# Peptides against a protein of PDB entry 6B4J: the designs that were tried, part 70

Target 1, 315 residues: chain A of PDB entry 6B4J
Amino acid sequence: DITMQWYQQLQDASMQCVLTFEGLTNSKDSQAKKIKMDLQKAATIPVSQISTIAGSKLKEIFDKIHSLLSGKPVQSGGRSVSVTLNPQGLDFVQYKLAEKFVKQGEEEVASHHEAAFPIAVVASGIWELHPRVGDLILAHLHKKCPYSVPFYPTFKEGMALEDYQRMLGYQVKDSKVEQQDNFLKRMSGMIRLYAAIIQLRWPYGNRQEIHPHGLNHGWRWLAQILNMEPLSDVTATLLFDFLEVCGNALMKQYQVQFWKMLILIKEDYFPRIEAITSSGQMGSFIRLKQFLEKCLQHKDIPVPKGFLTSSFWRS

## One batch from the design tools (peptide; made by RFdiffusion4, then SolubleMPNN)

Design b1_p15_5_s4 (from b1_p15_5, 7 letters changed)
Fold by OpenDDE base, seed 3:
Structure b1_p15_5_s4 (fold): chain B 315 residues (1-315), chain A 15 residues (1-15)
Amino acid sequence: as target 1 above (315 residues)
Amino acid sequence: LPDLPEATVERPSLD
């Protein structure tokens, strides 16, 4: 299975990255610990600032992240910080930056769907300049949300139930599994962020180059989802999230092919979702139904709320 | 399930 091979390759690359910087993370030296904390803050704080800013401030954040990844000193917490402060500094920063982008999907986008777009445009622009950060974004995303691949993790003989639940993307703390609503909320945030990344380009970059992980991956994701058996509540939720965020972009790019796919979803795949939907899960089902019906009736998919306009970039 | 239409149009991503 080529999809599972791709998943495993990204996970292996992520694990190798962790092994590369373990000297920095495991150091008992006080100076190394200070450097690690300074680098971690320099990588993650700018990403957390994306959620509430104007276009001009978004550019400042992008430039700061890019400068850090380029080996230039940046100001963080009143200190000058550079990845050159430690031999593993760049690998560590790339990993922590990628982790933080996915975490913003999991937390910020999950709570405020509109936040997907400013986070995604920065992530896309950084990915274009730093491909390794993009691979690490995918690795973190796939590990936290296997449905972003997509695949369904399987229970293996001898596996603990909690470990299987974690593989499915659930948080398990003190032997308590996360509630389904919170799980779906986090998965939704990550899928929405992914759907935004694959369509957006940083406006101040070289737009003549192909997107490093563009809408063709969105088409692949849809094709793979439709070729899988639906999961109760999960499929209806994430399919809606994906189409709400990138459906307009897919429509513009694939035109007639997109509409054929949307009809296939409504007429063929949607009944399969219905067949596995319980009365307690009707919310996600109804939301997807209404979305599909509205889009087919109007022959249009609306631009998602929070989509970045020219006025945003002039602010 | 019927096969999805083949995606033949590849364009630059939206701004």
Scores: peptide ipSAE 0.016, ipTM 0.558, DockQ to the pose 0.178
Fold by OpenDDE base, seed 4:
Structure b1_p15_5_s4 (fold): chain B 315 residues (1-315), chain A 15 residues (1-15)
Amino acid sequence: as target 1 above (315 residues)
Amino acid sequence: LPDLPEATVERPSLD
């Protein structure tokens, strides 16, 4: 299908990217190793510095990342670093930057949901200027969270259970699979980051341009989820996460069509989620139920906590 | 963004 073709294309592009910078990553030369480490730090440290504190700080971080990707020298760890230091430097930095954005979804957003917005607005702005970084963000996201595509990985004959668990997005270390709560927490963080990216535009960019991966992908995601069989606990969790983060934006964009979709979720799809929900999974189910009922009753979806306001950008 | 057509959600078979 078209969705799986898109998934595979992004994975192939990501794999090709890794091959392009293999010379840099596998080099035994001391200078090449130093350059690799400097580039890796220059790509990842600014992303880790993203916070909800001030819009001015976000602008500084954005400008630093954009400068690095533009071949300009940046200060990192007290040294001048540029992607021009190695022929594979740009490809390596783009890959590591994209990986780091997804990792912030997996870790920071998973623990602090409001962190989705400052991370996402930087990611969106960088994606607008550097499309390859956006494709690599999707590739990393899809690999770690297949539910972001969405699709459900299937067990293949002869596959090891651990490999199947990894395909589903579980971490498996020392033959121990990740606990379900930790798994869902990480998936939630990545979905929330994705839901934030598709609605946010960098305020200092050319807003007349079309969002490179905008709300139309949010609509597509919802449509695809609703056309799939629900998964126990997973669907209720991630559908809530998605709607809580981008439901207000979808409501504003699609208006009557959005409300028809929300009614369809409540009346047709929600009973199917209920049918597969065990007593131990009622938390996610009830949370989604209450959210849907409240939104339908009030004919409004609240602006998510942590949404960036004009006051944030003046700070 | 152009209005996307109403997403026809296939009613999953309850079977």
Scores: peptide ipSAE 0.017, ipTM 0.564, DockQ to the pose 0.041; fails the geometry check
Fold by OpenDDE base, seed 1:
Structure b1_p15_5_s4 (fold): chain B 315 residues (1-315), chain A 15 residues (1-15)
Amino acid sequence: as target 1 above (315 residues)
Amino acid sequence: LPDLPEATVERPSLD
């Protein structure tokens, strides 16, 4: 399976990255610990400052992240910080930055769907300039949300149930599995972030270059989902989230082919979702139904709420 | 369901 090979390659690259900077992370030296903390803050704080407020502020954040990744000193917490402070500094920063982008999907986008767009445009622009950060974003995303690949993790003989639950993307704390609503909320945030990344380009980059992980991956994702058996509640939720965020972009890109796909979803795949939907899961199902029916009736998918306009970039 | 061949999905973006 090509998809599973790709998944495994990204996970292996991520694991190898962790091993590469293990000397920095496991050091007992006081100076190394200080450098680690300074680098971690320099990588993650700018991402947490991303907001929907002003394009100018977003540019400043982007420039700061890019400067850090380029080996330039940046100001963080009143200190000059550079990846050159440690031989493993760049690998560590790339990993922590990628982890933080996915975490913003899991937390911020999960609670505020509109936040997907400013986070995604920065992530896309950084990915364009720093491909390794993009691969690490995918690795983190795929590990936390296997449905972003997509694939369904399988229970293996001898596996603990809680480890299987974690593979499915659930948080398990003190032998208690996460509630389904919280799980779906986090998965939704990550899928929405991904759907935003694949359609957005940083407006101050070289626009002649191909998107590093563009809408073709969105088309692939949809095709793979449709070739899989639906999961109760999960499929209806995430399919809606994906189409709400990137459906307009896919419609513009693929036109007639997109509408054929949407009809296939409504006529062939949707009944399969219905067949596995319990009475307690009807909310997600109904939401997807209403969205599909509205889009097919109007022959249009609306631009998602929070989409970055030209006025945002002039602010 | 017609197996949407994975190969039909990788149609290069018509630039």
Scores: peptide ipSAE 0.017, ipTM 0.549, DockQ to the pose 0.081
Fold by OpenDDE base, seed 2:
Structure b1_p15_5_s4 (fold): chain B 315 residues (1-315), chain A 15 residues (1-15)
Amino acid sequence: as target 1 above (315 residues)
Amino acid sequence: LPDLPEATVERPSLD
């Protein structure tokens, strides 16, 4: 399975990255600890500052992240910080930056869906200039949300139930599994962020170049989902999230082919979702139903709420 | 699945 090979390659690259900076992370030296913390803050704070307020502020954040990844000194916490302060600094920053982008999907986008777009456009622009950050974004995303690949982790003989639950993307704390609503909320945030990344280009980059992880991956994702058995509540939720965020972009890109896909979803796949949907899960099912029916009736998918306009970039 | 013009997309066989 090429999809599983791709998944494994990204996980292996992520693990290898962690191993490369273990010297920095495990150092007992006070200076190394200081450098680590400074680099971690320099990588993560700018991402947390991303907002829907102004395009000019978003550009400042982008430029700061790009400068850091380019080996230039940046101001963080009142100090000059550079990845050159430690031989493992660049690998560490790339990993932590990628982790933070996915974390913003899991937390910020999960709570505020519109936040997907400004986060995604920065992530896309950084990915274009720093492909390794993009691979690490995918690795973090796939590990936290296997449905973003998509695949369903399988229970193996001798596996602890908690470990299986974690593989499925659940948080397990003190032998208590996360509630389904919180789980779906986090998965939704990550899928929405991913759906935004694959369609957005940083407007100040070379837009003539091919998107490093573009809408073709959105089409692949849909095709793979449709070839899988639906999961109760999960499939209806995430399929809606994905289509709401990137359906308009997919429609514009793939035209008639997209509508054939949407009809296939409505006529063939949707009944399979219905067959596994319990009465307590009808909310996500009905939401997907209404979305599909509206889109097919109007022969249009609306631009998602929070989509970045020309006016945003002039602010 | 409708044939995507992009040859690089792994088409999961829906058959």
Scores: peptide ipSAE 0.015, ipTM 0.561, DockQ to the pose 0.057

Design b1_p15_6_s1 (from b1_p15_6, 7 letters changed)
Fold by OpenDDE base, seed 4:
Structure b1_p15_6_s1 (fold): chain B 315 residues (1-315), chain A 15 residues (1-15)
Amino acid sequence: as target 1 above (315 residues)
Amino acid sequence: SKKLEELLNFVPQEP
């Protein structure tokens, strides 16, 4: 399976990255520990500062992240910090930066859906300049949300239930599995972030180049989902999240073919979702149904709330 | 369905 090969390749690259900077992370030397903490803060704090307030502020954050990844010194916590402070510094920063982007999907976007767009445009722009960060974003995303690949992890004989739950993307702490609503909320945030990344380009980059992970991956994702058996509550939830965020962009890009896809979802895939939807899960199904019916009726998919306009970039 | 297969085999152009 080509999808699973791609998934595994990204996971292997991520694991190899961790091994390459293990010397930095496991060092008992006080100076190495200080460098590690400074690099971690320099990588993650700018991402946490991303907001919907002004395009100018977003540009400053982008420039800071790009400078750090380019080996330039940046100010962080009142100190000059550079990836050149340690031989493993760049690998460590790339990994932690990618992890933080996905974490913002998992936390910030999960709670505030509109936050997907400013985070995604920075992530896309950084990915364009630093492809390894993009691969690591995918690796982290796929690990936390296998539905972003998409695939459904399978229970194997002899596997512990908790390990299977973690593979499915659930948090398990103190032998307690995460509540379904919290799980879906986190998955929704990550899918929404992904759906935003694949459609956004950094406006100050070289637009002559192809998007490093563009809307073609959106089509691929939809096609793969439709070729899979639906999961109760999960499929209806995440399909809605995806289409709400990137449906307008897919419509503009693929036009008639995209409408054929939506008709196929309504006519052929909805009955399959409905068949596995319990009465307690009908809310997610109804939301998806109403969204698609409205879109098909109006022959339009609305621009998602929080989409970055030209006025945002002039602010 | 034939429709699904057609859509699944569609190679989207990169934007």
Scores: peptide ipSAE 0.106, ipTM 0.792, DockQ to the pose 0.892
Fold by OpenDDE base, seed 3:
Structure b1_p15_6_s1 (fold): chain B 315 residues (1-315), chain A 15 residues (1-15)
Amino acid sequence: as target 1 above (315 residues)
Amino acid sequence: SKKLEELLNFVPQEP
């Protein structure tokens, strides 16, 4: 399976990255610990500062992240911080930055769907300049949300139930699995972030270049989902999230072909989702159905709420 | 369906 090979390659690269900076992370030296913490803050704080308030602030954040990744000193926590402070500093920062982007999907976007767009446009722009950060974003995303690949993890013989639950993306603490609503909320945030990344380009970059992970991956994701058996509640939820965020962009890009896909979803895939949906889970399916039927009726997919406009970039 | 197969096998051109 080509998709599973791609997944595994990204996970292997991510694991290798962790091994490369193990010296920095495992150091007992006081100075190394300080450097690690400074680098971690420098990588993560700018991402947490991303907001929908002003395009100018977003540019400042982008420039700071790019400067850090470029080996330039940046101000963080009142100190000058550079990846050159440690031989493993760049690898560590790239990993932590990528992790933080995915975490913002998992947390911020999950709670505030509109936050997907400013986070995604920064992530896309950084990915364009720093491909390794993009690969690490995918690796983190795939690990936390296998549905972003997409695939549904299978229970293997001898596997502990908790390990299987974690593979499915559930948080398990003190032998308690998270509630389904919280799980879906986190998965939704990550899928929405991904759907935003694949359509957005940093407006101050070289837009003549091909998007490093563009809308073609959106089509691939949809095609793969449709070629899989639906998972109860999960498929309906995430398919809605994906289409709400990037449906307009896919419509503009693929036009008639995308409408054919939407018709196929309605005619062939909805019955399959409905067949596995319990009465208690019907809300997710109804939301998806109503959204798609409205799009088909109006022959239009709305621009998602929170989409960055020209006025945002002038602020 | 043949239509489904065609859509699933469609490789969109990179923009």
Scores: peptide ipSAE 0.070, ipTM 0.779, DockQ to the pose 0.807
Fold by OpenDDE base, seed 1:
Structure b1_p15_6_s1 (fold): chain B 315 residues (1-315), chain A 15 residues (1-15)
Amino acid sequence: as target 1 above (315 residues)
Amino acid sequence: SKKLEELLNFVPQEP
């Protein structure tokens, strides 16, 4: 289908990107290794410095990332670093930057949900100026969290169980699969980051331009989820995460049509989730149900905790 | 349902 074609195209582009900088990554030359390390640090450290503290600091981080991607020298680790240090430097930096954004969803947002917004607004702003970084963000996100596409990977004949578990997004180390709670925590972080990206625009950019991956993709994601059979625990968890983060934005954008979708979720989709939910997994479903029923009752979806206000940008 | 099909076929316009 068209969704799987889109998924595959992004994965192919990501694989092609890796091939383009293979010379840099596989080089045994000491200078090439040094350049690789410097570029990797320059791409990833600014992302790790993103915080909810001050808008001014966030702007500095954005400007540094944009400068690096624009071929300008930036200071990193006490050295001047530029993508021009190697012919494959730009491709490598774009890939590693995109990977790091998704990793912040997987790690930082998973532990601190409010961190989704400052990370997402930088990612969105960079995506607007550097569309290849955006495609690579999607590729990394889709690979780690197939539910962000969304699709459910299927077991194929001859596949090892561990490989199937990895395709589902589980970490498998030393033949031990990740615990379900840790898995869901990581998936939640990535979905929350995605839900934040699709609604946020960098305030210092040209806001007259269309969002490169906007709220229409939020509608698409919901529509695709509703057209799929629910997966035990996973669907209820991630649907809650998504709606908590971007439900307010979708409500404002699509109004009556979005309320119709929420009613459909309650009336048609909840029974299907409940039917596959064991007593031990009921907590995730109850949380989703309570959230959605509260929204329908109040005819409002709250602004998510951590949403960036005008006061943040003046700090 | 007809309602589900209508929602799934809805293509939201980007602002």
Scores: peptide ipSAE 0.055, ipTM 0.767, DockQ to the pose 0.839
Fold by OpenDDE base, seed 2:
Structure b1_p15_6_s1 (fold): chain B 315 residues (1-315), chain A 15 residues (1-15)
Amino acid sequence: as target 1 above (315 residues)
Amino acid sequence: SKKLEELLNFVPQEP
């Protein structure tokens, strides 16, 4: 399976990255510990500052992240910080930066769906300039949300239930599994972030270059989902999240072919979702159904709420 | 379905 091979390659690359900076992370040296903490803050704080407030502020954040990844000194916590302070500094920063982008999907986007767009446009722009960060974003995303690949983790003989639950993307703390609503909320945030990344280009970059992970991956994701048996509540929820965020972009790009896919979802895939949907889960199914019916009726998919306009970039 | 297979085999040209 090409999809699973790709998944495994990204996980292997992520694991190898962790091994490369293990010297920095495991160092008992006081100076190395200080450098590690400074680099971690420099990588993560700018991402946490991303907001929908002003395009100018977003540009400043982007420039700071890019400067850090380019080996330039940046100000963080009142100190000058550079990846050149340690031989493993760049690998560590790339990993922590990618992890933080995915975490913003899991937390910020999960709570505020509109936050997907400013986070995604920065992530896309950084990915264009720093491909390794993009691969690490995918690796973190795939590990936290296997449905972003997409695949459904399988229970293996001898596996602990908690480990299986974690593979499915659930948080398990003190032998208590996360509630389904919280789980779906986090998964939704990550899918929405991904759907935003694949369609957005940093406006101050070289737009003549091909998107490093563009809408073709959106088509692939949809195709793969349709080839899988639906999961109760999960499939209806995440399919809606994905289409709400990137459906307009996919429509514009693939036109008639995309409409054929939407018809196929409505006619062939909906009955399969409905068959596994309990009365308590009907809300997610109904939401998806209403969305698709409206889109097909109007022959249009709305621009998602929070989409960045020209006025945002002038602010 | 033949339609699904066609859609799944559709390789979008990278924009």
Scores: peptide ipSAE 0.088, ipTM 0.782, DockQ to the pose 0.812

Design b1_p15_6_s2 (from b1_p15_6, 8 letters changed)
Fold by OpenDDE base, seed 5:
Structure b1_p15_6_s2 (fold): chain B 315 residues (1-315), chain A 15 residues (1-15)
Amino acid sequence: as target 1 above (315 residues)
Amino acid sequence: SEKLKELLSFVPVDP
């Protein structure tokens, strides 16, 4: 399975990255610990400062992240910080930056869906300039949300239930599994972030270059989902999230072919979702149904709420 | 379905 090979390759690359900077992370030296902490803050704080408020602020954040990844000194916590302070500094920063982008999907986008767009446009722009960060974003995303690949982890003989739950993307703390609503909320945030990344380009970059992970991956994701048996509640939820965020972009890009896909979803796939939907899960089912029916009736998919406009970039 | 196979062939599925 080519999809599973791709998944494994990204996970292997991520693991190798961790091994590469292990000397920095495991150092007991006071100076090395200080450098690690400074680099971690320099990588993650700018991402946490991303907001829907002003395009000018977003540009400053982007420039700061790009400068850090380019080996230039940046100001963080009142100090000058550079990846050149340690030979493992760049690998560490790339890994932590990628991890933080995915975490913003998991936390911020999960709670505020419109936050997907400013986070995604920065992530896309950084990915264009720093491909390794993009690969690490995918690795972190796939590990936390296997449905982003997509694949559905299976229980194997001899596996602990908690380990299986973690593979499915659940958080397990003190032998307590995460509640289903919280799980779906986090998965939704990550899928929405992914759906935003694949359609957005940084407006101050080289527009002649091909998107490093563009809408063709959105088409792939949909095709793979439709080729899989639906999961109860999960498939209806995430399919809606994906289509709400990137359906308009896919419609514009693929036109007639996209409408064929949407008809296939409504006529062939949706009945399969219905067949596995319990009375307690009707919310996600009804939401997807209403969305599909409205889009097909109007022959249009609305621009998602929070989509970045020209006025945002002038602010 | 044949429709799904057609859709899979339209855009490269492999990353």
Scores: peptide ipSAE 0.031, ipTM 0.721, DockQ to the pose 0.402
Fold by OpenDDE base, seed 3:
Structure b1_p15_6_s2 (fold): chain B 315 residues (1-315), chain A 15 residues (1-15)
Amino acid sequence: as target 1 above (315 residues)
Amino acid sequence: SEKLKELLSFVPVDP
């Protein structure tokens, strides 16, 4: 399966990256530890500062991240920090930056859906300039949310139940699995972030170049989902999240073909989702149904709430 | 479905 090969390649690259900077992370030297912490803060703090407040602030954050990745010194915590402070500094920063973007999907976007857009536009712009960061974003995303690939992890013989639950994307702490609502909330945040990334371009970059991971991957994702058996609650939830965030962009890009896809979802895929939906899970199904019915009726998919406008970039 | 395969044929999906 090509999709599974792609998944595995990204995971392997991520694992190799971790091994590459192991010397920095495992060092007992006080200076190395300080460098590690400074680099980690320099990579992650700017991402946490991303907000919907002003385009000018977003540009400053982007410029800071790009400067750091370019080997330039940046101010972090009142100190000058550079990836050149350690031979493994760049790999470490790229990994931690990518991890932080996905974490913002998992946490911030999960709680505030509108946050997907400013985070995603920075991530997209950084990905365009630093492809390795993009690959690491995918690796982190796929590991935390296999449904972003998409694939459904299978239980293997000899596997511990907790490990299987983790593979499915559940958090397991003290032998307690995460509640379904919290799980779906986190998955929703990550899918929404992904759906935003694939449609957004950094406005101050070279927009003549092809998006490094554009809407064609959105089409691929939909196609793959529709070729899979639906999962109870998960498929209806994430399909809604995806379409709410990137449906307008897909509609504009693929026009008639996208409408055919929506009709296919309504006519062929909905009955399959319904057949596996329990009464307690009907909320996600009904939400998806209502969304699609409204879109088909109006022959339009609304621009998602929080979408960045020209006024945002002038602020 | 055949319909889905047809839809996919119209979009350059990177392998």
Scores: peptide ipSAE 0.032, ipTM 0.732, DockQ to the pose 0.409
Fold by OpenDDE base, seed 2:
Structure b1_p15_6_s2 (fold): chain B 315 residues (1-315), chain A 15 residues (1-15)
Amino acid sequence: as target 1 above (315 residues)
Amino acid sequence: SEKLKELLSFVPVDP
């Protein structure tokens, strides 16, 4: 399976990255610990500052992240910080930055869906300039949300139930599994972030170049989902999230072909979702149904709420 | 399905 090979390659690259900077993370030296903390803050704080307020502020955040990744000194916590302060500094920063982008999907986008777009446009722009950060974003995303690949992890003989639950993307703390609503909320946030990344280009970059992970991956994702058996509640939820965020972009890009896919979803795949939907899960099912019906009736998919306009970039 | 195979042929979808 090509998809699973790609998944595994990204996970292997992520694991190799962790091994590369383990000297920095495991150091008992006081100076190394200080550098680690400074680099971690420099990588993560700018991402936390991303907001829908102004395009100028978003540009400042982007420039700061790019400067850090380029080996230039940046101001963080009142200190000058550079990845050159330690031989493993760049690998560590790339990993932590990518982790933080995915975490913003998991937390911020999960609670505020409109936050997907400013986060995604920065992530896309950074990915264009720093491909390794993009690979690490995918690795973190795929590990936390296997449905972003997509695949459904299988229970293996001898596997602990908790480990299987974690593979499915659930948080397990003190032998208690996360509630389904919280799980789906986090998965939704990550899928929405991904759906935003694949359609957005940083407006101040070289837009003549091909998107490093563009809408063709959106097409692949949909095709893979449609080739899988639906999972109760999960498939209906995440399919809606994906289409709400990137459906307009896919419609514009693929036109009649995208509408054929949407019809296939409604006519062939939707009944399969219905067949596995319990009475307690009808909310996600109905939401997807209404969305598909409205889009097909109007022959249009609306621009998602929070989509960045020209006025945003002039602010 | 044959419909899905047709849809997959429209664009490069491999990573």
Scores: peptide ipSAE 0.034, ipTM 0.730, DockQ to the pose 0.416
Fold by OpenDDE base, seed 4:
Structure b1_p15_6_s2 (fold): chain B 315 residues (1-315), chain A 15 residues (1-15)
Amino acid sequence: as target 1 above (315 residues)
Amino acid sequence: SEKLKELLSFVPVDP
C-alpha cells in the first residue's frame, strides 16, 4: 500500500529526527538546557501569536520563523536566539515548530475554526522554504490524526487497549479514554488545518513554484476516504470539516470531476454512513447531509469563514 | 462503483 508506505516513511523520518537531537534533549548541562528552552520558545511562541487580526503581523511572524530556520538570530524572550547555538538546534527547532503547527490545529482550530487559515498560510509558506518542516508537520499530523492519512488503525493481537485507543488518536490519561466529543473536536481541528494548508500559498513567496503539498492531496484524501468503510461519527464529521474548508477550492480546481465526487458522496456513500449512524449520533450525519444538499442545489460551495482576503494582506 | 473507480483513477500518486 503506497499510502501506508508514505505514512511509515514520514514516521521513520520523524523518529530519526528525534534521535538526532536527543543529545540536546537529554543533556544535563545547564547551558544546553538553557539553549533547548530558548530554542523551543523561539520555535513555538511565534506560532501561538498567529491571529486573524492583521496580515502585517502575520508577515512578521513568518519572517521570524523563517529567519530562525535560516540560522539567523532572532529575538525571543528578550534574548538573541539562533539554531547555531547547538549542532542539533536546527533539527530540534524544525521538529518543535512542526509539532506546534499541528498542536494549533488540535487546540486553536478545534475551538476557533477560522483560525485554520492564518495558521495554514504560515505553515504552507514555511513548508515551501523548509520542506523538512512540512514532512514533520505531516508526521505529527498523521500520528495524532490517522484519519488525515487516511487509514484506520487496527487492533493487533497482544496490543494493550490503551495503546490501540492512542493509535486511533484518543488521549488516554490515568487509564481514562477521552470523551468522543472532545476527540472529534480535536480531529476536526487537525483536519481543518490540513484542508487549509493544501489550498493556501504564502503570498510573498515564489508562487510560480508548485505547492509542496497542494490540492491534489485533497483529491487523494477524498478518494481514499470514499474507498474506505465509514466509521460511526468520525467519517461524517471529518468529511464535513474537510469539505467546508477546502470544498470551494476543490470545486474551482476540479470542476465537473469535483461535482461527480459530491454526487457520489450523496448517492452512494451517504447510505453507508447512515447505516452505521445511531439515532443518538445523527448530528454529524445531518450536518454533512444538509451541507451537501445545499451545495448540490446551489451548484456552489461557499468560501469558508475566515478565508484570507486581499484586504487582510493590506492590513 | 464505476464512478468511484473513475475518481480513484484520477488520484495523484502519493509522494
Scores: peptide ipSAE 0.032, ipTM 0.728, DockQ to the pose 0.398

